# Designs tried in a protein design run: peptides against a protein of PDB entry 6DSZ. Part 245

Target 1, 361 residues: chain A of PDB entry 6DSZ
Amino acid sequence: NYVVTAQKPTAVNGCVTGHFTSAEDLNLLIAKNTRLEIYVVTAEGLRPVKEVGMYGKIAVMELFRPKGESKDLLFILTAKYNACILEYKQSGESIDIITRAHGNVQDRIGRPSETGIIGIIDPECRMIGLRLYDGLFKVIPLDRDNKELKAFNIRLEELHVIDVKFLYGCQAPTICFVYQDPQGRHVKTYEVSLREKEFNKGPWKQENVEAEASMVIAVPEPFGGAIIIGQESITYHNGDKYLAIAPPIIKQSTIVCHNRVDPNGSRYLLGDMEGRLFMLLLEKEEQMDGTVTLKDLRVELLGETSIAECLTYLDNGVVFVGSRLGDSQLVKLNVDSNEQGSYVVAMETFTNLGPIVDMCV

## One batch from the design tools (peptide; made by RFdiffusion4, then SolubleMPNN)

Design b2_p23_5_s4 (from b2_p23_5, 12 letters changed)
Fold by OpenDDE base, seed 4:
Structure b2_p23_5_s4 (fold): chain B 361 residues (1-361), chain A 23 residues (1-23)
Amino acid sequence: as target 1 above (361 residues)
Amino acid sequence: SERRKRLEEVLRELEKEEEEKRK
């Protein structure tokens, strides 16, 4: 009986930053296949707090803070459609990860989407949205007292959703999504009615976006709206204002991940398939009435990192680069460039030992 | 370059904001 000590997975497939361990702690949570790693971000670096084994590959990992919670809760969805909401509890030296709610959200009928699982949380914590199957949008209402995650489906007319997010600042939960039809790619919004379990017409749509539009970023207030990232262009729309840029530098490689740097959504990190790290900037214009509008979009190359599967800004210009294909990194953004013109310096590298090939002998 | 100056300004602003949060 060779007890092959199963090597711990090292490839990162998700990361998120928030206040999970306490209201004051800044945490980095890293998903490595079935493993969740929880760190506290300190001035000295990442302090490991807990590792959690999940019953399946983590497909979605999102922090959210319902009304009345002092710290963030963690939503996890596995590739086997097991959903849970986790809470961190510490009593002295004892650390417990509590399952507040769980459920299986698998449908008996449906074609799994080729673009994989998408999970999103309403910024006001009214619901979780899941794109699991083509032509369906699954909703999990967020109720405080329910230990069982119950979900329902809403039919989407748009069969080929590429990416979807909840918008900020909406009276009703509102999704914004990129979809493809025979005419190309488009952006549409829907309001989600929990009561009626249906979609209502959203505030805006944009037909005929870039053919390779692949990502939606929901922009917080005061800007609101969404950013649509393509191969050649980055566009902003909020129902009233449209702005597009086509910086030549993004044409060189496909942007594959993003992360918001600041709460107001004025800056984003972008990572591409070559490991280039960019800053996306939303330039504000303050009007005489005190309204803030988007003046311009700008993209700047910061430097190169490992190919990011996920990015998360921590603090003090430190970014975690979660990599599936290469080594994950902690990198520092510097004000001054090095001799090579890079503003990125690797602080720490986490060796990726590659995919554990389960040799079924 | 003008581009470099603009980027450095952005990064300087980020640094300043992070310093202000620590206060």
Scores: peptide ipSAE 0.391, ipTM 0.899, DockQ to the pose 0.897
Fold by OpenDDE base, seed 5:
Structure b2_p23_5_s4 (fold): chain B 361 residues (1-361), chain A 23 residues (1-23)
Amino acid sequence: as target 1 above (361 residues)
Amino acid sequence: SERRKRLEEVLRELEKEEEEKRK
């Protein structure tokens, strides 16, 4: 019996940064198919802490901190619709990953969405939202005392959701989504009523956005609202203010991932299908009344990396580039460009050995 | 170029903010 030591997965399909091991530690969590790797970010690089096997391919991985928690909890959803909330617990040298809650959120009826699984968490930790099936939005209420993740569905009239996020600064949980209908792509918002288990009218909508609008970024306060990323344009809307840019540089390749650099949402990293790394900047204008408004949007090319499946800003200008198609990287953003005009330097490269061909023996 | 200057300013601001977080 040749125990073919199953080669560990190397392709990255998700990454997230937060404070999972403690309130003080900065962690990088990496999803590699069924494996979760947990690192502490140090001045010397990534220190491995724990590897966790999941019961299926990780489809969603998000950190969140409910009110009264000292550190972040981890939400995971697998491709087989197993959901869990995980907590890191250390007692001396003993490290345990505790399941706070779990459940299966699969429906017997529904068409799986062609754009795959989307999982989002309300910034105020009131609920988790899941787009698993066309025409349905699944809600998991977040309750601390509930070890069983119970979900309910709300019907979406919009059958072809492209992307969805929870907005910040909303009295009720509010989603913003790009959807497609026969007339084109549009942006809409809904408030989610936990009590009534229905959608209420959201604060705003934007009809007839760019035909290739593909991503929604929820913007934190004080700006609020959302950024919509397309093939040719980037737009901002918050119900009061609308801004659009069409920088020629983004037209060359499709932007496929993003990550917020700072808590105030003034800067974002963008990655495209050619491995180009951009910074999106929200320029502020202070009004005479002390209110901060969005003045302009700007995109700057930083350099090139591996083709990112996911991006996460760590600290000190260090970015983790999680790649599915190529090698993952730790890269440094530098103030000065190299000889080639790049502001990005690879610090470490993690070899991707390709997809684990499940040789069905 | 004016573009380069603007980008360098952004990166300097980021560096400064990270230095301030470490104090």
Scores: peptide ipSAE 0.385, ipTM 0.898, DockQ to the pose 0.837
Fold by OpenDDE base, seed 2:
Structure b2_p23_5_s4 (fold): chain B 361 residues (1-361), chain A 23 residues (1-23)
Amino acid sequence: as target 1 above (361 residues)
Amino acid sequence: SERRKRLEEVLRELEKEEEEKRK
């Protein structure tokens, strides 16, 4: 009896940070294929709390805090379109991950999008949005009393959505997305009406963005708006302010992931396909009326890490680098550079044993 | 370089903010 000890997956395909175990605990949640690992971030490092087996490959993992919840809930969508909302419960030494709601959000008809599954949550927790299929935006209304995740589709005229986010500070849930048409890539916004189950015209659009615009970052207040990241440029737009930079350093490799450092969206981490770690900075200008506007964007190279699939700023300048292609890392951002000019020091490395080849026997 | 100084300033600000959170 060869007990093939099924090697636990080591490749990271997602990570999120928030307050999942308690209101006070800072957690790091790591998705490794079908496995969810939950850690508490401590001064000594990552303390493992729980591992959860999921019934499918994790495709979306997002923390959110509905009004009146003391801690974050976890939304998970699997590659097989099984959706759930999870809650952490601890009673003494007993730790339970409770499914508050679940559902299958698969459509019978639809072309799965080539860019994969995108899942987003409205910052005000009014809905979950899913881009699963071309020409469709799926909405899951967030209702506390509903144990069954019900979804509906809204038709998108834009068939080739590259990335999509919910914007902050919008009266109605508002999405911002990059899409491609025969004329190039563009940015558009739509308001999502839960009542009418339709899109309304959003506050702004930007036609003819960079041809390789690939990511949307929703910027919190006071700035609001969105950052659009391309191969050659980084742009900001909020309907009133437009700003673009084209730092030569980002042309060397494609930026593939990002994470917000500050709650106010003043700083972001960016990772590229070469494992370079950048900081994106939003420089503020305070107007005479007390409004805060974006003055400038700046990108700074911090150093090199494993190629990030996902990045998460923890605390105290510590960053988790989740890697699919290489070893995941805990890295420290230092004020002073090392002898090589890097501001990044690896604190811990987590060996990636490679993709689990599901040998279908 | 001016760039390095600007980066170090950002990192110092980050460090300061994290120190303030711990107080």
Scores: peptide ipSAE 0.386, ipTM 0.899, DockQ to the pose 0.884
Fold by OpenDDE base, seed 3:
Structure b2_p23_5_s4 (fold): chain B 361 residues (1-361), chain A 23 residues (1-23)
Amino acid sequence: as target 1 above (361 residues)
Amino acid sequence: SERRKRLEEVLRELEKEEEEKRK
C-alpha cells in the first residue's frame, strides 16, 4: 500500500503577523486552505514552529489580544462556519495549540453573501463580528470564561455589504462598512449594543462614494476613522474630516489587499492585481492644541511582487507577500532603488504548485 | 526626482524606526 503523501497546499489565502507563540516572538501565520503554518520571524528568515490542520478551509484568520493576555490569541473561521479561538502553549519542547473556545456559527436561514465571509474583531476585544449572510450581522461576544462561542444576529438593513471593519477609539463597538444599493455605494457606521443586541446610529456616514469602493481600513488613533479604497480613489473619513485622493497610478489595476505597517496607522501597504506594491501614507498635522489631524494622503509605488492575496509587514522593512495565483515571497523594502527604479527586492520565494482542488466528493 | 526623494525619506524613516526598536 503506497501511502501517497498528499501534497501540502502551497497557495496562500491568508496571512497575519503578531505575537502568538510568546509576547516577545514575532510570528507569521499563513493560511493555506485547511492548513495553518506558524513561523517565528528571525534575522535569518522564517523559522517554522508548527503546522495545524483545520476542519475546513480557513476563511477568516485574525490575531487579537484581550486585556490581561500576554500574547495574542488566534480567531479562525472556516468556510463551513466552524469558529475557534486558539492559543499557543509551549512547555519545554512540547508545543500545543489549545482550543480555548469553539462553535458553529452557521444559520439555517439566510442567503450567503456574494462577497464571501467577512470576519472582524473589535480593537478593544469586546466582540467578533461576522458578515456571513445578506441582511445579517453576526456578533460573537468575547468572554474569557466561555468555551462555547455563542453568537447572535443583528438585522442589517443594508443587504449588500462589500466590506466591514470595527473602528478604533469608540466607546461602544462601532462598525464601518461599504454597501451597495440601487443608488450606488455608500459608507455607513453603526454602534453595536451587546446588551440590547441591536444597532444604534453610528457617528457618521458618507453617501455616494466611488462606485467601485471595495475596502475599508480602520485607522487607529490619533487619526481614527476609516480609509475607503476604490478603483480610482482613496478616501478618508472620521466624522469631522473628509479627504479624498485620486492618484492616476491606482486606476491602472485594482487594489485587492492592504496591511498596516505601523501601530499608529500612518503607513499602509497596498497590493494590486498586477502585483504592484504601494505604500499609502497618512501625513499628519499637529494642531496648536496638540491634536493630530490628517493633512494629506499619498500613494507611492514601491515595486512589483507576486500578485498578493494578502500582505503583512514583518519587521526591518521585510514584507511577506502571500500569493494564491503565484509564488509567495519575502521581500525587502530598500531605501535606495535598483537600476529599474524598484525599492522591492525578493529575499525568498515560495513555490506555488497550484490550488489543491478539494474535490468534495 | 522629487517623488523619489520623498519615497526614500519615508523608507529611511522606516529603517531608522526599526533600528531604534532593536536598541
Scores: peptide ipSAE 0.384, ipTM 0.897, DockQ to the pose 0.852

Design b2_p23_6_s1 (from b2_p23_6, 12 letters changed)
Fold by OpenDDE base, seed 1:
Structure b2_p23_6_s1 (fold): chain B 361 residues (1-361), chain A 23 residues (1-23)
Amino acid sequence: as target 1 above (361 residues)
Amino acid sequence: SEKAKEEAEYLEKLVEALRKEAE
């Protein structure tokens, strides 16, 4: 009797930082296939709080805070299209993860998108958006009293969506997405009407972006708008202002993940396929009327890490590097470079034992 | 192109299905 001790999955396929356990606690949440690990970030490192088994591979994991909630809720979507909203509850020493709402969002009709599942949450918590199938955008209205996640589809004319985000500071929920057609890649925006269950014309578009434009970053206020990341260029657009840079250093390897460092969107971490870690900086200009505008974009090479599947800034210059292909790491960002010119120091390494092939026996 | 025809046919089927779900 070979008791194959089922090794726990070690490959990281998602990570998020927020205030899930309490309003005051900083948490790191790590998705490892069907496993969710919850940590509290402390000055001494990561303190494990809870491990949760999910009913499928985690495809989307996002924290969000509805109006009047003191702490974040967790949205999870599995690769089998099971959606849930989770809440952390602690009563004395008892820790419970409570399902506030759940549902299956699978459609019988639709081609699964080649770029996989995308799940996004409106910054004002009006809805969840899902790109699951080509030509469809699924909307889950966020209602506090609804234990059953109801969804509806809106037709998306753009069949080949590369990435999509909700924008900040919009009167109506507004998506910004990169899509590909026979003429190339483009950026478009749509307003989402919950009432009419349709798209309205968004505030702006940018036709003929870089051919390898792959990621959209929604920028919070005061800047607003979006950053579009390509192979050769990084562009900013907010409807009124356009700015593009083409730093030669990013051409060497494809940027594959990003994470916002500052709440105001002044800095972002970028990770590429070679494990290089960059800082993207948004330089502000204050106008005489008190408006803040983007003056410039700058990219700085910080150093090298494991190849990131996901990045999340914790606190005090500490970054979690979630890796699928290599060892995950806690790294520290320093103000001064070392003798090798690196600003990155590995603090802790988490061994990746490779993909657990679920041998369904 | 054949790909463009396949995409058009897929879209037509998708639109028809969405209409039936809305009835």
Scores: peptide ipSAE 0.421, ipTM 0.907, DockQ to the pose 0.009
Fold by OpenDDE base, seed 2:
Structure b2_p23_6_s1 (fold): chain B 361 residues (1-361), chain A 23 residues (1-23)
Amino acid sequence: as target 1 above (361 residues)
Amino acid sequence: SEKAKEEAEYLEKLVEALRKEAE
């Protein structure tokens, strides 16, 4: 009996950073199909802490810190609609991943969306939102006392949602989404009423955005609002301010992932389908009243990496490039370019042996 | 369009399902 040691998955399909193991530790969490890898980020690199087998392919992986928690919790949704909230617990040398809550969020009725599963968490940790099916937005209220993931659906009139995020700085949980209708692609916002289990009109909308608008980035305060990334343009909107750029450099390849560098949302990493790494910069203007407004957007080409499925800025200019199609990398961003004009230096490469084709036996 | 009709019928089914979940 050849025990075919099932080769561990090496293709990365998600990554997040936060304080999962402790309040002080900076963690990198990597999703590799059904496997979760937990690292501590150190000056020497990535220190492995734990590997966890999940009950299915990880489709959503997000860290969040509810009010009163000392460290982040982990939300995971699998491709089979198994949801869980996980807590890291260490007692001496014993490491346990505790399930705080779990549930299956599959609906009997609903067309799975073409753009796949989207899971988002309100920045104030009031709810989790799930776009699983066309015309539905599933809400999981985050209540401290609720050991069971109770979810409810809200009707979404926009059937073809491309991407969705919760906005920052909103009194009520507010989503911002790109959707497509027969007239083109548009951006809309809705407030989510937990009480009434309905959408209310959001603070703003932008009709007729770029036809290939594909991603929404929620921008933290003081800017607030959202960035919409297209094929040819990057736009910002917060209800009061609108700004758009169309840098020719981004037209060459589709931006497919992003990650916030600065907590204040002044910089973002962008990765495209050719493995080009960009920095998106938000230039601030301080008004006489002390308000901070967006002055300009700028994109800079940093260099080339493996084709990113996900990007995570760690610390000190170190970036994890999670790749599904190629080798994942730990890269350093330098202040000065090399002789080739690149600001990117590979520190470590993690060989991708290919996607484990889950033979659903 | 046929697509618009199919989408309308799909939405109607969703609305009916949501009503049944709320009862």
Scores: peptide ipSAE 0.416, ipTM 0.908, DockQ to the pose 0.009
Fold by OpenDDE base, seed 5:
Structure b2_p23_6_s1 (fold): chain B 361 residues (1-361), chain A 23 residues (1-23)
Amino acid sequence: as target 1 above (361 residues)
Amino acid sequence: SEKAKEEAEYLEKLVEALRKEAE
């Protein structure tokens, strides 16, 4: 009887930072296939709190704080379309992960999207949005009293959605998405009516974006709007203002992940397929009336890391680099560059032993 | 919090350093 000690998965496929264990604790949550690891971020490093086995590969992992909650809740969607909302509960030394709500959101009919599962949460916690299938947007209304996650579909005319986010500062939940049609790639917005279970016309659209536009970043207030990341360009649009940059440095490798550094959306981390780490900067201009407008966009190279599947800023210039292809890292962003011009120093490296191929025998 | 202020100041120093290299 070879007890093949099932090697714990080491490849990271998602990470998120927030206040899950308490209102005061800063947590790093790491998804490794079916495993969720929960850490507290401390001055001494990452303190492990709990590991949780999930009933399937984690496909979406997002923290959110509904109105009246003291700490963040965790939304998880698995690759088998099992959805849950989890809460951390500690009672003395007893630590429990409580399922507040659960459901299966699989449709009997639909083509799974080639770009995979996308899950997003409205910043005002009105709904969860899911792009699971081509031509469908699934909505899970967030209701505090409902232990059963019920979803409905809204038909999308745009069959080939590349990425989608909820926008900030919208009276109604509003999505912004990149889609492809025979004419190229475009950006569109829709308001989501929970009442009517339909899309209404969104505040803006941008036709004929870069052909390789691949990511949407929703920008918080006061700027609002969205950033669109392409292969050659980065663009911003909020309905009133449009900005575009084409820094030559981003052409060298495809940007594959991003993370917001500042709560106000002034800075973002970007990671590319070569393990380069960038800072995207939103330069502000204060108008005479006290309004803050976006003046410019800037991209700066910070240094090199493992190829990031996901990035998350922790605190004090510390970044977790979750890697699927290489070793995950805890890195420090320094204010001064080294002799090679790098602002990045590896603090800790987490060995990746490779993907556990679930041989479903 | 003081910690949040120190962090903001740290990030501003980084941004300032990055600005000087691009000039």
Scores: peptide ipSAE 0.388, ipTM 0.880, DockQ to the pose 0.874
Fold by OpenDDE base, seed 4:
Structure b2_p23_6_s1 (fold): chain B 361 residues (1-361), chain A 23 residues (1-23)
Amino acid sequence: as target 1 above (361 residues)
Amino acid sequence: SEKAKEEAEYLEKLVEALRKEAE
């Protein structure tokens, strides 16, 4: 029996940054198909801590911190609809990844969405939302003592959801999503009632957004609201304020990933299909009453990287570029451009050896 | 359109399924 030592996956299909190992540690978590890699971000670079095999391809990987937790927990959903919440536990030199909760969230009914699995977590950690199937929104209530992840479905009238996020600063969990109908693409919000297991009308909607609107970014307070990224435009809406920009530079290639740089949502990294890295800047205006409003949106080209499947800002201008198609990179963002006008310097490159053909034997 | 009909039929099935899950 030749145990073909299956080559370890090198293609990155997800990455997230947070405080998973401790409250103080900054971690980079990398999903490589069925493999989770955990690093500590140090001044010297990435220190590997643990590698974990998952029971399937990682489709969703999100860090979240429920009330009363000292560090982040990790939600993982696999392509086989196995959900788990993981905790890092260290006791001396012993490192364990503990499953706090698990469950299978597969439905017998429903058409799998063409845009794949979307998993989102309410910023207040009230629930996890899953768009797995057309016309359904699955909710996993977050309970501390529940070892079994229970879920329920809510009917979503909008069959063709493109992207969805939970909004910040909402009394009830509120989703914002881009959807497509015969009239085009639109943005809508719904409040999620855990009690009634239904959607209520959300605070706002925006009909007839850009035809290629593809991503929703939930903006934290004080701005609130959402950014909608299209092929030609970037828009902001929070119910009271609408702003749109159409920088010609983004039209050249589709933006495919984003990551928040500042905790207050003032800056976001954007990556496109050509490996261009952008900074999206939210310019604030402070009102006399102390309210902060969005004054303007700006996009700056930072430079070029590998084609990002995912981006995560680490610290001190260091960004991890997770690539599925190319080599993943650790890059430095500089304040000043080089002679070529780039603000991006590659620090480390992680060779992608190509797709692991899962030989289903 | 035929597509709109198929989508409507799909939604009806989903609604029926959700009702059965709530019972």
Scores: peptide ipSAE 0.427, ipTM 0.908, DockQ to the pose 0.009

